Peptides against a protein of PDB entry 3T7K. Designs and how they scored, part 77

Target 1, 248 residues: chain A of PDB entry 3T7K
Amino acid sequence: KAEKILARFNELPNYDLKAVCTGCFHDGFNEVDIEILNQLGIKIFDNIKETDKLNCIFAPKILRTEKFLKSLSFEPLKFALKPEFIIDLLKQIHSKKDKLSQININLFDYEINGINESIISKTKLPTKVFERANIRCINLVNDIPGGVDTIGSVLKAHGIEKINVLRSKKCTFEDIIPNDVSKQENGGIFKYVLIVTKASQVKKFTKLINDRDKNETILIVEWNWCVESIFHLNVDFTSKKNVLYQKK

## One batch from the design tools (peptide; made by RFdiffusion4, then SolubleMPNN)

Design b2_p15_7_s1 (from b2_p15_7, 7 letters changed)
Fold by OpenDDE base, seed 5:
Structure b2_p15_7_s1 (fold): chain B 248 residues (1-248), chain A 15 residues (1-15)
Amino acid sequence: as target 1 above (248 residues)
Amino acid sequence: MDPSWDPSIDPELPD
């Protein structure tokens, strides 16, 4: 059926998109439309896997979903597109207007607001955002909204290698892992990096660390610190936004 | 095709 529908076009574009959807198309696509999209070089995946070499995300806007945050780790993210791209494309293809010899849909007309070339260009870098920031190992409190697995998965996609989950009520100093990075000539390395949810946790962890490992560098942040870093694909250590405690 | 969003299956991560 898809072939018959597409036969009216002399030439078919190849968009070369390997995409996931977030904040849209929760019901998926029918079989005919999937096949049509496939014939146009648009493959939509249900989940993000590194092996699929995803290069595109469909979303109505910038979202704080797992998929959207991870899409900024694609190598590279070529396109961040509004769902209207698919809608208009399929609408044009299913149109009974006899005179359509070609598909006239431009990807660039459907860019998500706020995902600019600066962001796209950073996805072409050989390193991930937290890797560039010398954050390899972090401590994450177990009571974080969204869950440690989801948040951890996002952080790993962006270059964090090890996530240590802290039981906030029962943890001791020995449970806190250091950020084990090689001494780089440039930039401050924080020995202890923690993502917390409450002021009480800041007090607890700062006390534990300072009592046992005096004068070491500590960075305690909120999840929003990570989100902002991802959205900008840059860690700004000069900003105090979403930083709860910092010792250099 | 419905581009609608179901946050129950694709939630934004909270603050």
Scores: peptide ipSAE 0.522, ipTM 0.912, DockQ to the pose 0.878
Fold by OpenDDE base, seed 2:
Structure b2_p15_7_s1 (fold): chain B 248 residues (1-248), chain A 15 residues (1-15)
Amino acid sequence: as target 1 above (248 residues)
Amino acid sequence: MDPSWDPSIDPELPD
């Protein structure tokens, strides 16, 4: 059926998209439309798997979803597109009245606002954002909204290798892991990096660390610090936004 | 085709 529909076009574009959707198309696509999209080189996946070599995300805007945040770790993210791309494409294809001999839809016309070429270009870098920031091992409190698994998965996608989950009420100094980074690249290395949710946790962890390892560097941040870093694909250590405690 | 979004299926992570 898809072949018959597409037969009216002399030439078909190959968009070469391997995509996930977030914040749109929750009901999915019908079989015919999926087949049409596949013929145009657009493959949509339900979930993110590294083996799928995803290069595209569809979303109406910048979102704080797991999929959106992880899409910025694609290697590279070629396109971040509004769902209207698919809508307009399918509309044109299904249109019987359109005398168009070819599909004339430009991907660049459907870019998500705020995901510019600068962001896209950073996804071509050989390193991940937290890797570039010398953050390899972090401590994450167990009561983080969104859950440690989801948050941890996002962080790992962006170059954090080890996530230590702290039981906030029962943890001791021995439960806190250091950020073990061997390469002194340009930038400050924090020995202890923690993501926390409460001021009481800041007080607790700063005390535990300072009492046992007084001269070491500490970075305690909120989850939003990570999100902002991901959205910009850059860690700004000069910003105090979402930083709860910093000792250089 | 409606690009409708159901946040119950694909939620934004909280602040």
Scores: peptide ipSAE 0.525, ipTM 0.912, DockQ to the pose 0.825
Fold by OpenDDE base, seed 4:
Structure b2_p15_7_s1 (fold): chain B 248 residues (1-248), chain A 15 residues (1-15)
Amino acid sequence: as target 1 above (248 residues)
Amino acid sequence: MDPSWDPSIDPELPD
């Protein structure tokens, strides 16, 4: 059926998109539309797997979903597109107006607001955002909203190699892992990096670390610090936004 | 094809 529908076009574009959707198309696509999209070089996946070499995200706007956050770790993210791209494309294809010899849909007309070329270009870098920031090992409190698995998965996608989950009420200094990164000449490396949810945790962890490992560098942030870093594909250590405690 | 967003299925991660 898809072949018959597409036969009216003299030339079909190859968009070369391997995509996931977030904040849109929760009901998926019918079989015919999937086949049409596939013939146009658009493959939509249900989940993110590294093996699929995904290069595209469909979303109505910048979202804090797992998929959206992970899409910024694609190698590269080629396109971040509004769902209207698919809608308009399929609408044009299903149109019975015989006069269309070509599909006239430009990907660049459907870019998600706020995902600019600067962001896209950073996804072409050989390193991940937290890797560039010299953050390899982090401590994550177990009571983080969204769950340690989801948050951990996002962080790992962006270059965190080790996530140590802390039982906030029961943890001791020995449970806190150092960020084992070799000192770069000009970059302040934080020995201890923690993501916490409560002010009480800041007090607890700062005390534990300062009492046992005096004069070490500490970075305690909220989840939003990570999110903002991901959205910008850059860690700004000069910003105090979402930083709960910092000791250089 | 439903372009709508169902946050119950695809939630934003909380603050």
Scores: peptide ipSAE 0.524, ipTM 0.911, DockQ to the pose 0.922
Fold by OpenDDE base, seed 3:
Structure b2_p15_7_s1 (fold): chain B 248 residues (1-248), chain A 15 residues (1-15)
Amino acid sequence: as target 1 above (248 residues)
Amino acid sequence: MDPSWDPSIDPELPD
């Protein structure tokens, strides 16, 4: 059926998209439309798998969904597109207007607002955002909204190698892991990096660390610090936004 | 197809 529909076009574009959707198309696509999209070089996946070499995301806007945040870790992310791309494309294809010899849909007309070429270009870098920031091992409180698994998965996608989950009520200094980046020469290295949710945790962890390891560098941030770093694909250590405690 | 967003299925991570 898809072949018959597409037969009216003299030339078919190859968009070469391997995509996931977030904040849109939750009901999926019918079989015919999937086949049409496939013939146009558009493959839509349900979930993110590293093996699929995804290069595209469909979303109505910048979202802080797991999929959107992880899409910024694609190698590279080629396109971040509004769902209207698919909608308009399918509308054009299903149009009974006999005179359409070509599909005239340009990907660049459907870019998500706020995901510019500067962001896209950073996804071509050989390193991940937290890797560039010399953050390899972090401590994450167990009561973080969204859950440690989801948050941890996003952080790992962006270059954090080890996530230590802290039981905030029961943890001691010995439970806190150092950020082992001793081999990296460039940039501010924080020995202890923690993601926390409450001011009480800041007080607790700062005390624990300072009492036992008095002269060490500490970075305590909110989850939003990570999100902003991901959205910009850059860690700005000069910003105090979402930083709860910093000792250089 | 409606690009409607259902946050219950694909939620944004909380602050």
Scores: peptide ipSAE 0.524, ipTM 0.910, DockQ to the pose 0.870

Design b2_p15_7_s2 (from b2_p15_7, 5 letters changed)
Fold by OpenDDE base, seed 5:
Structure b2_p15_7_s2 (fold): chain B 248 residues (1-248), chain A 15 residues (1-15)
Amino acid sequence: as target 1 above (248 residues)
Amino acid sequence: MNPEWDPSIDPELPD
């Protein structure tokens, strides 16, 4: 069926998209449309797997979803596109207007607002955002909205190697892991990095660490600190936004 | 600067 529909076109574009969708196309695509998209070099995946070498995200706008946040870790993210790209493309293909010898849809017209070339260019860097920030090991409270698995997966996609989950009510100093990074010459490495949700946790963890390791560097942040870092593909240590406690 | 986060139009984790 797809071949018959596409036979009216003299030349088919190859968009070379390996994509996931977020905030759109919840009902998926019918079999014919999937076949059409495949013939045009557009492959849509349900989930993010490293082996698929994904290069595209479809979303109506910048979102704080797992898929969107992870898409910024693609190597590289080539395109961040609005769902209207697919909608208009399929509409044109299914159009009964005999006179269309060519598909006339330019993917550059469908870029997500706010995903600029600066962001795209950073996805071509050989390192991940938290790797560049010398954050390798973090402590994450177990009561974080969204769940430790989802948040942990996003953080790992962006270069965090080890995620230690802290049981906020029962944790001791011994449960807190250090951020074990080699002393690089140029940057203040925080020995303890924690993502927390409540002021009470800040008080608890600062006390635990300061009582046992008084002179060590501590960074305690909210999840929003991570999100902002991901959206910018850069960690700004000069900003106090979403930083709950910092000791240098 | 990312616009102010609105959970009604910018869903937070999970998908």
Scores: peptide ipSAE 0.195, ipTM 0.722, DockQ to the pose 0.139
Fold by OpenDDE base, seed 1:
Structure b2_p15_7_s2 (fold): chain B 248 residues (1-248), chain A 15 residues (1-15)
Amino acid sequence: as target 1 above (248 residues)
Amino acid sequence: MNPEWDPSIDPELPD
């Protein structure tokens, strides 16, 4: 059926998209449309797997969903597109107007607002955002909204290798893991990195660390600090935004 | 760049 529909076009574009969707297309696509998209070089996946070499995300806008945040870790993210790209494409293909010999849909007309070439270019870097920031091991409180698995998965996609989950009410100093990175001369490495949700946790962890390891560097942040870092594909250590405690 | 976050419309969960 898809072949018959596409036979009216003299030349078919190859968009070369391996994509996931977030905040759109919840009901998926029918079999015919999937086949059409596949013939145009558009493959849509349900989940993010590294082996699929994903290069595209469909979303109506910038979102804080797991898929959107992880899409910024693609190698590279080639396109961040509005769902209207697919909608208009399929509409044009299904149009019975005999005179359309070519599919004329430009990907650049459907870019998500706020995802610019500067962001896209950073996804071509050989390192991940937290890797570049020398954050390898973090501590994450167990009561974080969204859950430790989802948050942890996003952080790992962006270069964090080890996530230690802290039971906020029962944890001791021995439960806190150091950020095991080689000391670089420029002092920009935090020995202890923690993501917390409450001011009481800041007080607790600062006390635990300072009582046992008084001279060490500490970074305690909110989840929003990570999100901002992901959206910019850069960690700005000069910003105090979403930083709850910092000791250099 | 980061829009105002509303967890009701912009969940941090997988779709």
Scores: peptide ipSAE 0.238, ipTM 0.748, DockQ to the pose 0.148
Fold by OpenDDE base, seed 2:
Structure b2_p15_7_s2 (fold): chain B 248 residues (1-248), chain A 15 residues (1-15)
Amino acid sequence: as target 1 above (248 residues)
Amino acid sequence: MNPEWDPSIDPELPD
């Protein structure tokens, strides 16, 4: 059925998209439309798997969803597109009135606002954002909104290798793991990196660390610090935004 | 890029 619909076009584009959707297309696509999209080199996946070599995300705007955040870790993310790309494409294809011999829809016209070429270019880097920031091992409180598994998965996608989950009420100093990164010549390395949710945790962890491992470097941040770092694909250590405690 | 976060229109983590 899709072949018959597409037969009216002399030439079909190959968009070469392997995509996930977030904040759009909740009802999915019908079988015909999926087949049409496949013929145009657009494959939509339900979930992110590394083996699928995803290169695209569809979303109406920048979102803080797991899929959106992880899409910025694609290697590379080629396109971040508004759902209108698919909508307009399918409309054009299904249109009986259009004497169009060719599909004339440009991907660049459907870029998500705020995801610019600078961001896309950073996804081509050989390293992940937290890897570049010398953050390999982090401590994550167990009461974090969204859950430790989801948060942890996002962080791992962006280069954090080890996530230690802290039970905020029961943890001791021995439960806190150091950020085991070899000192690079030009970058400050924080020995302890923690993601926390409340001020009481800051007080607790700073005390535990300072009492047992005096003069070590500590970075305690909110989840929003990670999100902003992901959105920019850069860690700005000069910013105090979303930093709850920093000892250099 | 400084996206304003609005939980009502920009859900955190869950889709």
Scores: peptide ipSAE 0.051, ipTM 0.706, DockQ to the pose 0.143
Fold by OpenDDE base, seed 4:
Structure b2_p15_7_s2 (fold): chain B 248 residues (1-248), chain A 15 residues (1-15)
Amino acid sequence: as target 1 above (248 residues)
Amino acid sequence: MNPEWDPSIDPELPD
């Protein structure tokens, strides 16, 4: 069926997209449309797997979904596109009225607002954002919105190797893991990095650490600190935004 | 401002 529909075009573009969707196309695509998209070099996956070498995200805007956040870890992310790309493409293909010899849809016309060339360029870097920031091991409180698995998965996609989940009410100093990163001469390395949700947790963890491991560097942030770092593909240690406690 | 975290916005696509 797809072949018959596409036969009216003299040449088909190859978009070379391996994509996931977030905040759009919840109902998926019918078999014919999937086949059409495949013929155009557009493969849509349900989930993110590293083996699929994904290079594209479809979303209506910047979102704080697992897929969107992880898409910024693609190697590289080639395109962040609005769903209208697919909609217009399929509409054009299914249109019987337009004696179009060619598909005239430019990917660049459908870029998600706020995902600029600077962001795309950073996805070509050989390192992940938290790796560049010398954050490999973090402590994460168990009551984080979104759940530790989802949050942890996003963080791992962005270069965090170890996520230690802390039970905020029962944790002791021994439960807190250090960020085991070799001291680079010019980079502020925090020995303890924690993502917390409440001010009470800040008080607790700062006390536990300072009482047992005096004079060590501590970074306590909220989830938004991670999100901002991901959206910029850069950790700004000069910013106090979303930083709850910092000891250098 | 970044949108609020809402995991429900990213539903699993039906198989």
Scores: peptide ipSAE 0.027, ipTM 0.662, DockQ to the pose 0.087; fails the geometry check

Design b2_p15_7_s3 (from b2_p15_7, 5 letters changed)
Fold by OpenDDE base, seed 5:
Structure b2_p15_7_s3 (fold): chain B 248 residues (1-248), chain A 15 residues (1-15)
Amino acid sequence: as target 1 above (248 residues)
Amino acid sequence: MDPTWNPEIDPELPD
């Protein structure tokens, strides 16, 4: 069926998109439309897997979804497109107007607002955002909204190697892991990095660390610190935004 | 809200 529909075109574009969708197309596509998209070099995946070499995200706007946040870790993210690209493309293909010898849809017309070339260019870097920031091992409180698995998965996609989950009510100093990174000459490495949700946790963890490991460097942030770092693909250590405690 | 968006399947992560 897809072949018959596409036969009216003398030339078919190859968009070379390996994509996931977020905030759109949760009802999926019919079989014919999937086949059409495949013939045009557009493959849509349900989930993000590293082996799929994803290069595209479809979303109506910048979102704080797991998929959107992870898409910024693609190697590279080539395109961040509005769902209207697919909608308009399929509309054109299904159009009964006999006069269309070619598909005339340019993907560059459908870029997501706020995902600029600066962001796209950073996805071509050989390192991940937290890797560049010398953050390898973090402590994450178990009561984080969104859940430790989802949050952890996003953080890992962006270069965090080890996520230690802290049981906020029962944790001791021995449960807190250091950020074990080699002393690089350029930039302050925080020995302890923690993501917390409450002021009480800040008080607890700062006391535990300072009582047992005096004068060590500590960074305690909220989840929004991570989100902002991901959206910018850069960690700004000069900003106090979303930083709950910092000891250099 | 996009009518094709199901936030139960793919929610925005909270603050």
Scores: peptide ipSAE 0.575, ipTM 0.917, DockQ to the pose 0.584
Fold by OpenDDE base, seed 1:
Structure b2_p15_7_s3 (fold): chain B 248 residues (1-248), chain A 15 residues (1-15)
Amino acid sequence: as target 1 above (248 residues)
Amino acid sequence: MDPTWNPEIDPELPD
């Protein structure tokens, strides 16, 4: 069926998209449309797997979904597109107007607002955003909204190697792991990095660390600090936004 | 909002 529909076109584009969808197309596509998309070099996956070498995300806008956040870790993310790309493409293909010799849909017309070339270019870097920031080991409170597994998975996709989950009410200093990055001579590495949810946790962890390891560097942030860092594919250590405690 | 979005399956992570 798809072949018959596409036979009216003299030339078919190859978009070369391996994509996931977030905030759209949860009802999926019919078999014919999937086949059409496949013939146009558009393969849509249900879940993110590293082995699939995904290069595209479909979303109506920038979202704080697991899929969207992880898409910014693709190597590279080639395109971040609005779902209207697929809608318009399929609409054109199913159109009965005989004279369309070519599909005239340009990917660049469907870019998600706020995902610019600067962001896309950073996904071509050989390192991940937190790796570039010298953050490899973090402490995460167990009561974080969204759950430690989901949050942890996103963080790992972006270069966090080790996530230590802290039981906020019961933890001691010995439960806190250091960010074990080789001391680069030029400073700026935080020995202790923590993601917390409450001001009481800031007070607790700062006390625990300062009492036992008084002269060490500490960074305590909210989850939003991580999200903003991901959305920009850059950690801005000059910004105090979403930073709850910092000791250099 | 895309009417095909199911936030139960694909939620935005909280602040």
Scores: peptide ipSAE 0.579, ipTM 0.918, DockQ to the pose 0.603
Fold by OpenDDE base, seed 4:
Order: structure tokens, then C-alpha cells, then sequence
Structure b2_p15_7_s3 (fold): chain B 248 residues (1-248), chain A 15 residues (1-15)
């Protein structure tokens, strides 16, 4: 069926997209449309797997979904596209109007607002955003909204190697792991990095650390600090936004 | 909201 539909075109583009969808197409595609998309070099995956070498995200806008956040870790993310790309493409293909010699849809016309060339270019870097920031080991409170598994998965996708989950009510200093990174001369390395949800946790962890490991560097942030860092593919240590406690 | 978006299966992560 797909072959018959596509036979009316003299040449088919190869978009070379390996994509996931977020905030759109949760009902999926029918078999014919999947076949059409496949013939056009568009492969849609249900989940993100590193082995699939994903290079594209479909979303209506910048979203704080697991898929969207992880898409910014693709190597590289080639395209972040609005779902209208697929919609318009399929509409054009299914159109019974006269022999369209070519599919005239430009990917660049469907870019997600806010995902610009600067962001895309950063996905070509050999390092992940948190790796560049010298954040490899973090402490994460167990009561984080969204769950430690989801949050942890996103953070790992962006270069955090070790996530230590802290039981906020019962944790001691010994439960807190250091961010074991080689001191690079040019960047403020924080020995302790923590993602917390409450001011009470800030007080607790700062006390625990300062009482046992005096004069060490501490960074305590909200999840939004991570999200903003991901969205920009850059950690701005000059910003106090979403930073709850910082000791340099 | 995209009518095809199901936030139950693909939620935005909270603050």
C-alpha cells in the first residue's frame, strides 16, 4: 500500500531521521503511514535507546518530559521538529491531487521554537553538559518529584556517572558521596553536589557536610537548575537561579 | 495542548 502511494513521486527524499516523539503522536501511526515514513528515511521509536543512534525529537514545543530532556543528549541531535512536519508530510503524500513530482517539505521550516543552531551545535560536542561542568557524582534526595529513576536517567544521559540517592530523613554524612572529579585549574569544582526539594534538606545537608568536612565546596540545587542547564546545554555557575546553597 | 499528547504516559517532569 505504501509503495503504491509513493509511486506517484519521481524521487523520494531521505530525511535520515531516527526520532522519538514527546507531547505528540501518542496514538502512534497506522501501518501504512509507518511504512511511508520508513521509505522516506524517517524511523520513529517508542523509547530512547542509545543503540538506536537517535538524532531527532518531535515535540510541539520545548517540554520538560523525559524524552525531550534526553533528546538534548543525542550525539548529535540533528533536528528538533514540530509534529506538523509529519502531519504536513503525510497530508502531501496522501493528497490525491495531481502528480507531485517531488515532496516539497523543508525540515528547517518545522524547527521547535527555542532549539536553535547554538543548542544543536552543542550536541556535537564530545562531552555531555554535566561532564563539561565537572559534575560526575551527585546526591539526589529520594523524595524528588518525578522519581529518582526518571530524574536519574535524565541526568545520566547528560553525563552524570553516579547518582547517590539520599534518604533525606535518615541520611548521615557518610551517606553523602563526593563529586570525585580531577581538579581542573579553570573551573570551580564542587566536592559535594546535591539536588534537593526542600529548604529543610538544605539546612540538614549543609550542617552535615560543614560539621564533618569543613571548608569543602558545596553546591545544592533544585531540579530546575538541572533542567535549565540541559535546555541550554551549558551550566552557568554565575547564575544563582535555582541554586539553594553554594560554598566555593 | 497537542490533542495527541497523553500526559499520563509522557508527563512533564515537575519542578
Amino acid sequence: as target 1 above (248 residues)
Amino acid sequence: MDPTWNPEIDPELPD
Scores: peptide ipSAE 0.575, ipTM 0.917, DockQ to the pose 0.589
Fold by OpenDDE base, seed 2:
Structure b2_p15_7_s3 (fold): chain B 248 residues (1-248), chain A 15 residues (1-15)
Amino acid sequence: as target 1 above (248 residues)
Amino acid sequence: MDPTWNPEIDPELPD
C-alpha cells in the first residue's frame, strides 16, 4: 500500500532521520504510515538506545521529559522537529487533490522553538556537557522527584560516569564520593558535587564535608541546575541560579 | 495540549 501511494511521486526525499517522539504520537502510527515514513528515510523508535544512533527528536516544544533531555546527548542531534513535520508530510502524501510530482517539505521549517543551531552545533562536540564541566562523579539524594534511576540515566547520557545515591537520613561522610577528575589548568574542579532537594540536606552535607574535609570545594545544586545545563549544553558556573551551596 | 500526548507514559520530570 505504501509503495502504491508513493508511486505518484517522481522523486522521494531521503530525510535520514532516526528519531524518538516525546510529547506527541503516543498513539503511534498505522502500518501504512510507518512504511511511508520508512521509505522516506524516517525511522521512529520507541525507546532511546545508543546502538540505534538516533539523530532526531520530535516534540511540540522544549520538554523536561527523559527522552527530550536525552536527545540533547545524541551524537549529533541533527534535528529537533515539531510533530507537524510528520503530520504535514503524511497529509501531503495522502492528498488526492495535489498532483504534486515532488514532496516539498523542508525540515528547517519545523524546528522546535528554542533549539537553535547553536544548541545543535554543541551536540557535535566530542564531549558531553558535564564532561566538559569536569563533573564525572556526583552524589544524588534518594528522595529526588522523578526517581534516581530516571534522573541518573539522564545525567549519564550527558557525561556523568558515576552516580552515588545517598540515603539522606542515614548517610555519613564516608558515603559521599568525590568527583574524581584530574585538575585541568583552566577550570575549577569541585571535589564534591551533590544534587539535593531541600535545605536540610544542604545543611547536613555541608556540615559532614566541612567537618571532615574542610578545605575542599563543594557544589550543591538542584535538579533544575542540571536541566538548564542540558538545555543550553553548557554549564555556567557564574550563575547562581539553582545553586544551593558553592565553595570554591 | 497535543491530543497525542500521554503524560502518564511520557511525563515531564518534576522540579
Scores: peptide ipSAE 0.575, ipTM 0.916, DockQ to the pose 0.605

